# Peptides against a protein of PDB entry 3ZOQ: the designs that were tried, part 98

Target 1, 223 residues: chain A of PDB entry 3ZOQ
Amino acid sequence: QLLQDSWWNQLKEEFEKPYYQELREMLKREYAEQTIYPDSRDIFNALHYTSYDDVKVVILGQDPYHGPGQAQGLSFSVKPGVKQPPSLKNIFLELQQDIGCSIPNHGSLVSWAKQGVLLLNTVLTVRRGQANSHKGKGWERLTDRIIDVLSERERPVIFILWGRHAQMKKERIDTSKHFIIESTHPSPFSARNGFFGSRPFSRANAYLEKMGEAPIDWCIKDL

## One batch from the design tools (peptide; made by RFdiffusion4, then SolubleMPNN)

Design b2_p19_2_s2 (from b2_p19_2, 12 letters changed)
Fold by OpenDDE base, seed 5:
Structure b2_p19_2_s2 (fold): chain B 223 residues (1-223), chain A 19 residues (1-19)
Amino acid sequence: as target 1 above (223 residues)
Amino acid sequence: DEEARRLAEELRRLAESVG
């Protein structure tokens, strides 16, 4: 697995801290004793696909999908061939209405990640069928640090914060430098209350253009 | 490159340890 050089400089101190070592030991036990998602090789895919320096947009999720074959280490994303989860379907519906993209025949957001969209969950692992089962085990401290170092970066970042959980991270973001797009969560339970019509994709690109950066090609090609 | 390698190694070690 190739990691982008720029993340090591930002996170190396975290890997030496007791909380991370404890997290690592916990994960060793969990993966040995339970079915854990994503695959261990995919845990840090968000950092693998998007270097610290290349981050243009951050989309925060809570924790990975907990069904077989779904999670691929990217928030909201599922492996090709996997049925699109309800929240992801709504994301694509908003994408279509926002900027006219066709609904893709798969749920992989890797193309976004490769363009600088950091698809970060606050918790990076989960037990099969047990949402939030790895909450409070150390991931949040690491991912908070990821948010912090991005907030401290001179080059602006766009943070897309869907729902209250993600929005709780707003206090860690320097809004004098960085742009925040907030709405309700894309979940079927909340999407109609503000997610639909929020147009996060066009708004993100508008901000990128204002900064003189290349916009994201949000449209996803069929496989 | 060396720093990138170190991070990659850490993540590989993590992946291998939990795999």
Scores: peptide ipSAE 0.155, ipTM 0.760, DockQ to the pose 0.018
Fold by OpenDDE base, seed 2:
Structure b2_p19_2_s2 (fold): chain B 223 residues (1-223), chain A 19 residues (1-19)
Amino acid sequence: as target 1 above (223 residues)
Amino acid sequence: DEEARRLAEELRRLAESVG
């Protein structure tokens, strides 16, 4: 893993703010007292894999998977060897129907991240078995800043916003220069209400092509 | 790159502090 270069200039001021320091202290306690996911070394994998300047697409998630060995610091992604969660299965089904990709034998989306897909959760940690347990603890302020600085970037970004939670961030995105792809969430509870058939992958690539950029190879190779 | 180094240091500091 190579830490990407350009995020510091965008985020350095956040790291000195009280909210972030409080978040750090909270995380110290949580990781000491609870089982927290992802591994502490993986919390910022989205930023590690995709630099500020290299972001082409943003896919927003809520918070990490809260089961053992699942979360790897990338939204919707799971470590190799982990059973694909229902939402991820639906993502791959849509991917297959959208652009013909085969369903991979794993759930790692690292290949997307390496191509400029920022796989960002709004909350970057979670307690084992307790979804949203770290909601409202400071992550949202940092990740809002990530969205803000991307919105301020001159080079356009495609934001893929699945479900209401992600779509709440739309107000932070300058739609005069950035592109938004919205649908219902890939969760089994909502996928049939608009996610399936939304074709986010081909639509994202269409925007990239319009901007004169290389499309994302969304197809994931087996491991 | 100095900026990359600074970020790496911050993120490492966080990771180590909670790990």
Scores: peptide ipSAE 0.222, ipTM 0.808, DockQ to the pose 0.018
Fold by OpenDDE base, seed 3:
Structure b2_p19_2_s2 (fold): chain B 223 residues (1-223), chain A 19 residues (1-19)
Amino acid sequence: as target 1 above (223 residues)
Amino acid sequence: DEEARRLAEELRRLAESVG
């Protein structure tokens, strides 16, 4: 049931492809000429914190927060000391209503990542103050491959897909093996239209338990 | 393992090259 492969084994072919090399060259220019987030050392934090084998849950974001000090290479997550963005606040509100967790005094989701929650943005970099500025530059192909190799994994994965952008990835997910939890996006614009009350955290844990896996401790302690 | 090391190296290389 469990395939024990590293991310390298899954992605090594991508790193040699022209699109990735072009992406790399683009990033070199961007980081040299612009303020780009996250820090270059944090671009792949999602993969660093959650190995291919450790993935239990995937939460897809679009692209990193584009304000100073916010992005830490994990979807929806912000570095400690940073004000929680509206979407993240709503995530924590739903978390509280869903399973009773208190709202933490920070916005870091690293504890989720360490437990097997892959917090993946489809685009992994952004220019300061310019949302979607690195859209269509190659990240989507790599992150699509990440989704693909997870979909191909024998051990089931739970995909939490908030909003249309994330839900567009459903076609890449083998639903005969994997589970999908969908709702509207946690943004203030859409949260009241289905995100609130969707109970993605308890639902994810319910699937994990059915699979014989340890549930995620979604509650985040204060720092 | 070796594969994990290779990944880490690749990602480090990328990070360093753009940083």
Scores: peptide ipSAE 0.215, ipTM 0.812, DockQ to the pose 0.018
Fold by OpenDDE base, seed 1:
Structure b2_p19_2_s2 (fold): chain B 223 residues (1-223), chain A 19 residues (1-19)
Amino acid sequence: as target 1 above (223 residues)
Amino acid sequence: DEEARRLAEELRRLAESVG
């Protein structure tokens, strides 16, 4: 398979580091002995869909959905035909209130990814039914590097940081150059405390326009 | 693009190793 991206130059050194090799070995055991999500071929979908140079916006998630058939390697996104998780439903509610988009009949955010929205989880795999089961196993080091190299990029990036976990990455972002949009998490437990009404989509597009870049078409068509 | 190809190959190897 051939990917059209520029991540190799940014990440090639990480792949040679011991932590990444250990992560690989861990994952080999996990996928062999447990039910792990997403599918192994989908682990790096965020990088597949959005090259280093094409990143306009970053939306950070924590780890993949841990239910059957849900995760597709993109933060907050679910495969078509999968019931929209509560957080995703709230994302679409805010999208509707923010810029008037209709609620799609599916939960795939691939259209965002293809436009330069890096839908990155900080941890890229999870055991079935066990949230954060792969926390602290090496993914965070790789994804921190992803954030770092984006922060170092001359062309500005918009980082959307929902909730405390994502906001902890703010220290790695050069805020003199890049833009940060922060609010509470879209989870039902926190959305009413600041996520709703935060208007991240219009705000992101406003920054893109000021930069002379094409805005994101956030509206998602039905399938 | 050779760099893109190398990344793709690395990601493929990972996927295959755990798949």
Scores: peptide ipSAE 0.228, ipTM 0.815, DockQ to the pose 0.018

Design b2_p19_2_s3 (from b2_p19_2, 10 letters changed)
Fold by OpenDDE base, seed 2:
Structure b2_p19_2_s3 (fold): chain B 223 residues (1-223), chain A 19 residues (1-19)
Amino acid sequence: as target 1 above (223 residues)
Amino acid sequence: EEEEEREAEEKKRLAESVG
């Protein structure tokens, strides 16, 4: 099956729907004819690393990085050996100021994913050099469903919503059960307007502690 | 030519592995 059982039980019906089949056929053409990121096997890495039941925190991105070797199916994350994109650098700067973590020598956020941080983009694929090229093709419907099933979960989730695009998903989140951390986007354009000093990492851990859950070790070890 | 073939094969592999 495409996903591990915990996610499959929540999302199986989506994959049978016409919109996803159309998306899939589109993607087959795209991968055959264009350079598409991430690797097709990595599209669902966020769901592979973090089970439905293990989700503690959600960090929403827009779409994958569109440069060679960057995207690894996790929002904001880049493969080891890849230069950290500006937004990711700002994330690490905030991480350092928030909780004292060192800046890692790589940009892989897999360690967060393995701890229950769902690093979800709203759109899961992109053409090389063409940001948002797969916007409005069906991914948003699936990822909205991912948000919905998490919102419906009894066990609380922390949603970190950076920037307007992610914040538009707030309407899908039951704020009576779940916690939302909002700020401007970590991009250089917006980071100084509220992202820096927002302390999303310590705030997320504070909520986890309130829930009686283990906090996330946000500090990333060098490779 | 060999590089183009490798790229074509990779694209084919990627297309076939779309979930």
Scores: peptide ipSAE 0.420, ipTM 0.872, DockQ to the pose 0.023
Fold by OpenDDE base, seed 3:
Structure b2_p19_2_s3 (fold): chain B 223 residues (1-223), chain A 19 residues (1-19)
Amino acid sequence: as target 1 above (223 residues)
Amino acid sequence: EEEEEREAEEKKRLAESVG
């Protein structure tokens, strides 16, 4: 099966739907004819690293990094050895200011994912050098369903929604059960307008502790 | 040619691995 059991039980019906089959066929053509990111095996890494039941925090991105070797199927994350993109640098700056973590020598957020931070892009693939090239092709329907099934979950989730694109998903989140942390996007264009000083990491942990959950160790060790 | 073939094979593998 495509996903581990906990996600498969939630999403298996989506993969049988025409929209996903059309998306899949499109993607097969795209990967065959063009350079697409991430690696096709990494498309669902966010769901591979963080099971449905283990999700504690969700961080929404838009679409993958479109440069060589960058995208690893996790929002905002880059493979080790890759220069940290500007938004990620700002994330780490806020992390340092918020809870005192050092800036890691790499940009991989896998350690967050393994702790229950679902690093989900709303669109899971992109053409090289062409941001949003796979927008409106079907991914949004699947990722909306991911948000929906998390919203329907009884165990609370913390949604970190940076910027307007992520915040548009707020309507899908049952705020009677789940918590939302909102700010401007970590992009250099918006970070100084509210992202910096928003302290999403400490706030998320405060919610987790209130719920009797283990906090996230947000500090990333050097490789 | 060898590089083009390798690239084509890689693209094929990637396409086949689309979930």
Scores: peptide ipSAE 0.411, ipTM 0.868, DockQ to the pose 0.022
Fold by OpenDDE base, seed 1:
Structure b2_p19_2_s3 (fold): chain B 223 residues (1-223), chain A 19 residues (1-19)
Amino acid sequence: as target 1 above (223 residues)
Amino acid sequence: EEEEEREAEEKKRLAESVG
């Protein structure tokens, strides 16, 4: 099966739907003819690292990085050895100011994912050098369903929504049950307008503690 | 030519690995 059991039980019906089959066929052509990111085996890494039941926090991204070697199937995350993109650098700056973490020498957020931080892009693939090239091709329907099944979960989730694109998903989240942390996007173009000083990491941990959950160790060790 | 063939094979493998 494509996903681990906890996610498969929630999403298996989506993969049988025509929209996903059409998306899949499109992706097969794209990967065969173009340079597509991430690696096709890494598309669902967010769901592989963080089970449905283990989700504590969701961080929504738009689509994968479109440069060579960057995307690894996790929102905002880059493979080790890859230069940190500007938005990710700002995330680490806020992390440092918020809770005192050192800036890591790499950009991999896998350690967050393994702790229950679902690093989900709304679109899970991209053509090289062409941001949003796979927008409106079917991914949004699947990722909306991911948000929906999390919203329906009894155990609360914390959604971190940076920027307008992510915040548009708020309408799908039962805010009577789940927690929302909103700010401007970490992009250099918007970070100074509210992302910096938003303290999403300490706020997320405060909610987790209130719920009786273990907080996230947001600090990332050097490799 | 060998590089182009390797790239084509890689793209084929990636396409076949789409879930």
Scores: peptide ipSAE 0.422, ipTM 0.872, DockQ to the pose 0.023
Fold by OpenDDE base, seed 5:
Structure b2_p19_2_s3 (fold): chain B 223 residues (1-223), chain A 19 residues (1-19)
Amino acid sequence: as target 1 above (223 residues)
Amino acid sequence: EEEEEREAEEKKRLAESVG
């Protein structure tokens, strides 16, 4: 099946809906006729690495990196060997200032994903060199449902919402049950306006500990 | 929208740097 059992049980109804079938057909054409990122096998990597039940933290992104070899199906993350994007560099700078982690020699956030950090973009595909080219094609409805089913989950989740785009999803989150960490986006254009010093990593771990859960090891080892 | 545009510009520059 497309997804592991825990996510499939939550999302199977979406995959049967007309909007997703239309999206799927669109994607088939796009991948056949255009260069699309990430690789089709990597589209749902965020859900592959982090099961529905294992989600502790959600970090929302907009859409995948649209350069060659960059996107790996995880928000903000790039494949090993890929130059770190500016926003990711700022994430690592904040990580260093927040909890003392060294800056890794790569940009892969897979270690976070494996610990229960759902690295979800709202749009899961993009054409090469064309940011937001797959915006409004159906992904947002699916990813909204992902947020909804997590919000409905009894076990609390921490949502890290960087920037206005991610913060627009706040209305879908039951704040009586879940915790939200908000700041400006890590982009160089906005990071100095609130992202730096926001300490999302220590705050997330403090909340996890309060809930009696194991904290995330946010420090990333060199490869 | 302004933030989306800035992020798009950042990603564009990144894509150009990768070649």
Scores: peptide ipSAE 0.195, ipTM 0.816, DockQ to the pose 0.109

Design b2_p19_2_s4 (from b2_p19_2, 12 letters changed)
Fold by OpenDDE base, seed 3:
Structure b2_p19_2_s4 (fold): chain B 223 residues (1-223), chain A 19 residues (1-19)
Amino acid sequence: as target 1 above (223 residues)
Amino acid sequence: EEEERRRLEEEKRLAESVG
């Protein structure tokens, strides 16, 4: 699947840089020798579902789920039929409390992505069973550039930054143009310390409405 | 034309590298 023209225009220079070429060579080796997630065709799904111009909201994750069949190239999202991970369950609990959505019978956030929610991990690949195994290999530089080009965009973006890792990217965001929603991470280890009750979904929609844009339909239908 | 060709070549290389 080809990158959308809008993202290509923003990122084409990165793909020629040495760091990205080295990353690609690393990935070639990794996918050949190890079980890597997501499927190689799904690495850029966040960009495939949400064009540069259509981004309304960004939700940053760290790296993909490292279990079989889980990762689908979207932060926090899992393929249909996959048991919802704890953090995702908490996201849906907050969604229910925030705006009254029912808990879906699956964990796919594709419907958000199609509406302009960029579900971006800062690292886009992982070895099976080894969280953060591809940290520091070049993905962060590319995804930093993704954040940068969005920050440079004139049309405002809403950044939802759950937890310290995501919040470290705040320095790259021009807050004179863009909006930031921050809380603790939805992880069971941190959700009760601020994520629950943070109401990121209604707050995001409030910003969108203020900007004269259509709100996100955050409610996810059963499959 | 040149940009389109370059895009297609890069995406092909990426697919071949990680596929």
Scores: peptide ipSAE 0.025, ipTM 0.617, DockQ to the pose 0.016; fails the geometry check
Fold by OpenDDE base, seed 4:
Structure b2_p19_2_s4 (fold): chain B 223 residues (1-223), chain A 19 residues (1-19)
Amino acid sequence: as target 1 above (223 residues)
Amino acid sequence: EEEERRRLEEEKRLAESVG
């Protein structure tokens, strides 16, 4: 898939490596033999919507939703018309409590992506009904490189790390340059243990203001 | 960590079942 020039310059060496070629061949088989999400054209949507230079905030997810019509290549985001998953509902509840946004009638986070919020999963594909089915197949090495090149960037980035899986990536982030916002995961199983009240949206905007950058408009309009 | 992963998988299964 074609990437924007800014991402291509950062990642081109990865695409030539054996691990990525093996991943690519695996994906060809998977998409041919199984129902895989997201649509193959949407795998790199996070990079399509947010260029390397335009990244202001990163929100890390694990892998895509594995239900029909859900995944759209952005972490936590679902296509319009799809019922909001529990974690996403909690994200919107925190958004409302944090900065007063109304709960949108859909679950698409594309408006965030267009403003410089990189909605990155560590694994970018999944088999229908089989969570983590593409774990350990090569995506993590690529997405680690994405984190690395952002960490190496001179212009600061804000990393929002919900839950332990995302927080494990902190070791790859130069905290002398970049800002970290950590809490428990928005999942119903963990949200009451620290996610609610963590105010990641206002905190992210506070960092952006300190850097002299425009804040994110986190409020999502109804469709 | 493994427990968190399992919980997230259950959430995704639930989302699929109601979606």
Scores: peptide ipSAE 0.029, ipTM 0.593, DockQ to the pose 0.136
Fold by OpenDDE base, seed 1:
Order: structure tokens, then C-alpha cells, then sequence
Structure b2_p19_2_s4 (fold): chain B 223 residues (1-223), chain A 19 residues (1-19)
């Protein structure tokens, strides 16, 4: 199976729906005719690294980076050796100020994913050089379902919602069970308006500890 | 919302230019 069993059980009905079949056909054409990111094998990396049951924290992004070699199927994350994008740099700056982590020499967030941080974009593919080029093609319906099934989960989840786009998903989250951490986006255009000083990492860990769960080791080691 | 999307697009464009 392409997905872990826990995700397959939650999402299998979506893959049989016409919208997803149409999305799949579209993607086949796109990958054949255009340069699409991430690599097709990496589209579902967020779900590959973090099972449905292992999700502790969700960090929502919009869509993948559209430059060569950048996207690795995880929101905000870039492959090792890739220069850190501005938003990611600010994420690491806040991480440093929040809990004292050093700035890593790479931008891979795989270590977070492996600890239960679902790094989910709402749109999972993009054309080279064309941000949001795959918006409205079906991904949002699938990723909405991902949010829905997590919201329906009995075990609480922490949702970190940076910026308006992510915060629009708040209506799908049962806040009687789940925890929301909101701020402005880490983008240089918005970070100084609330992201910096929001301390999402320590706040997330505080919730995890309250739940009797192991906190996330947010500090990323150099490669 | 639209403004934020444009900001993110610009950020990604910048990232592509340096990446």
C-alpha cells in the first residue's frame, strides 16, 4: 500500500471518489507534460512519516515550494542541501527564541515528522515556478478530509495554524477536544506582526505534557 | 487572504531565485 494502514483506513473512501480520480488523471498529465513538485513518490510524505495514530501536532502549509529540489512532501520543509526559505528561517528563529534551539544547517523537518508532527500542505503538488498552480484541483478536498478525521479522533491533536489560509481550517476542528495555536504566518511579510514571540513550540509541548504525552524534541541537529 | 497568498507566492519566488 502507498499509505500506512492507519491512514488507509481513514482515507480509502476518498480515493474511490470521482474528484480524486479526476485529480489523479490530472496529475498524470501534469507530471508527464510539466515539471511538477515534489517528486511523485514524495507527494504523501507527510502521511508516510506520521501515521494517523501517531499524529500529535499538525502544522498546515499551503502548497509545496515550486523551485528545483526544494519540496520534499512536508510543509515548510526543504531537502537537505537546499537553502532555507525565508519562512523556514523565521520558524527556526522563533524556535531559537522560544526554546533555545540552535539554527540547523539544513531545512529538513523530517525529525519533527518522525515524532508525530504532521507537516501537511493543503495542496500537495505544484508546477515549477507557479505557486498555487494546482489549487482547486481536488487536493483541498482530500486534505480537508485529513483534518476532519483527525478532528474526529478521540485522542487530542494540537493544530498549529500560521496565517489566514491555515486558520480558515479552524472551523473543521473540534476545539472541545483539540488544541489550536494560532499566529500570523512566519513569512517575512507577517512574522513581526505576531509570529515572533508566539512560542508555538513550547506551547505545543505544554499541551502534550498536560496530556501525559512525550513532548516533541523540536531541536534539529545538523547533518 | 488574497494578500497573504500573494505574499507567499513572492516568498516562494524569492526562495526559487536563491535555491
Amino acid sequence: as target 1 above (223 residues)
Amino acid sequence: EEEERRRLEEEKRLAESVG
Scores: peptide ipSAE 0.030, ipTM 0.583, DockQ to the pose 0.135
Fold by OpenDDE base, seed 5:
Formats: C-alpha cells, sequence, structure tokens
Structure b2_p19_2_s4 (fold): chain B 223 residues (1-223), chain A 19 residues (1-19)
C-alpha cells in the first residue's frame, strides 16, 4: 500500500536509500519463507491512519506482537477478537483511572490513530514466536527518521515514552517545541513502578488544549 | 535496555500463549 502524500514527502528519500532497499528485499524473503506479522498490507498502518500533518501524539512501541492474528501495524494495539495482552490491559486500567473511560471489550486502538495518535513501533515486523527477530535490519533507521521529521515540524507534537527503549529516543526530540510524557512501561514487570498513576491521557489532552488543539477522545467503544 | 527487552519478550510470549 502506498503511503499518504504527507508521509511520502517526508520519507521518500529514505525509501531510495540502500538500507531500505535491503530491508525490503529481506522482508520479501521473510514473508515468502516464514510467518511474519503483521500482514504485509498492515506494516504501515500507523502511517495510513495518521498523516504526517495530523499527528498530535506519538506512542512508541518496540516491535509487533508475534502471535497469530494479534499485530495490526499499530503499537500496543491488537485486532478485534484478540485477547488483550498484559501491557494493553494495563494501558486500559490507567486510562480508566486517569480519565474514567470504561475498559473496552477489544484491544483495537484504531480510534486513537484516526484522531492523530501515531502508534509507532520502532521495528515494524516480526517472525512468528520470535520477539525482536527483525531488530537491526533497517526499521530503526526509518522510524528514527519518522521521529526526526516530526521533531523538525513546527507544530508541536506530544511524545509518550513508556520505558527505557522508548525514552532512548528522547535525544532526537526538540524539547523546545515538543512535549514529552515519560513513565515506566505498562508491562506487568514495570507498571507498578511508575506507569500506574502517570496519567498520560489527561496530561496529553491538557497540553493539546493549551496549544489550542482538540483533545483526543481516548475512550474506546465496545464492538 | 536488555532487561526491558527481556520483559517485553516475556509479555509477548504470554500474549501468544493465551491467544
Amino acid sequence: as target 1 above (223 residues)
Amino acid sequence: EEEERRRLEEEKRLAESVG
């Protein structure tokens, strides 16, 4: 699938670079020979749902879920009908405590993406059952560029950085223009150490309102 | 970083096992 014009204008130079060509050739082989997630048509769903100009908030993830039917090309999000992973459950618990949203009966965050929440993983593909199997293959260079072009944008962006992996990207973000919300990761292994009570949703909306932008409707309807 | 990576891998394995 072709990217929206706004993202194409920002990323076209990357797609012509050798690293990306090599990545694409690798992916062609991987999808032919292995079970790879998400579906190849869903790899860039984060960019499909949220144009460059429409980005209000960025939520960084690591890489896709590696189980059958889970990944849908959006960080932390799972397809409808898929059991909510532990981190996502904790995200919804914090959402409930933060702004009073009910916990949805599904794990799709598409409604956030459509409102300008860029749900970006740093690595956009994974082999079935093999977490980080596509780490260091070129995705990080592209996703770093995505962060860079957003950082260069004059219109402010809110970056939500959960955990150390995401927080390592802070050095690429112009904090004179952009707002950063940091906490521990929503994973059960770290959520009690700072994620719970961090109130990222209300804080993000407060900043959006301060900038004269419409807040995100973070509440997700049942399907 | 390595510790966080390990934690995330464990979470994904759990998610796969339950799904």
Scores: peptide ipSAE 0.028, ipTM 0.601, DockQ to the pose 0.133

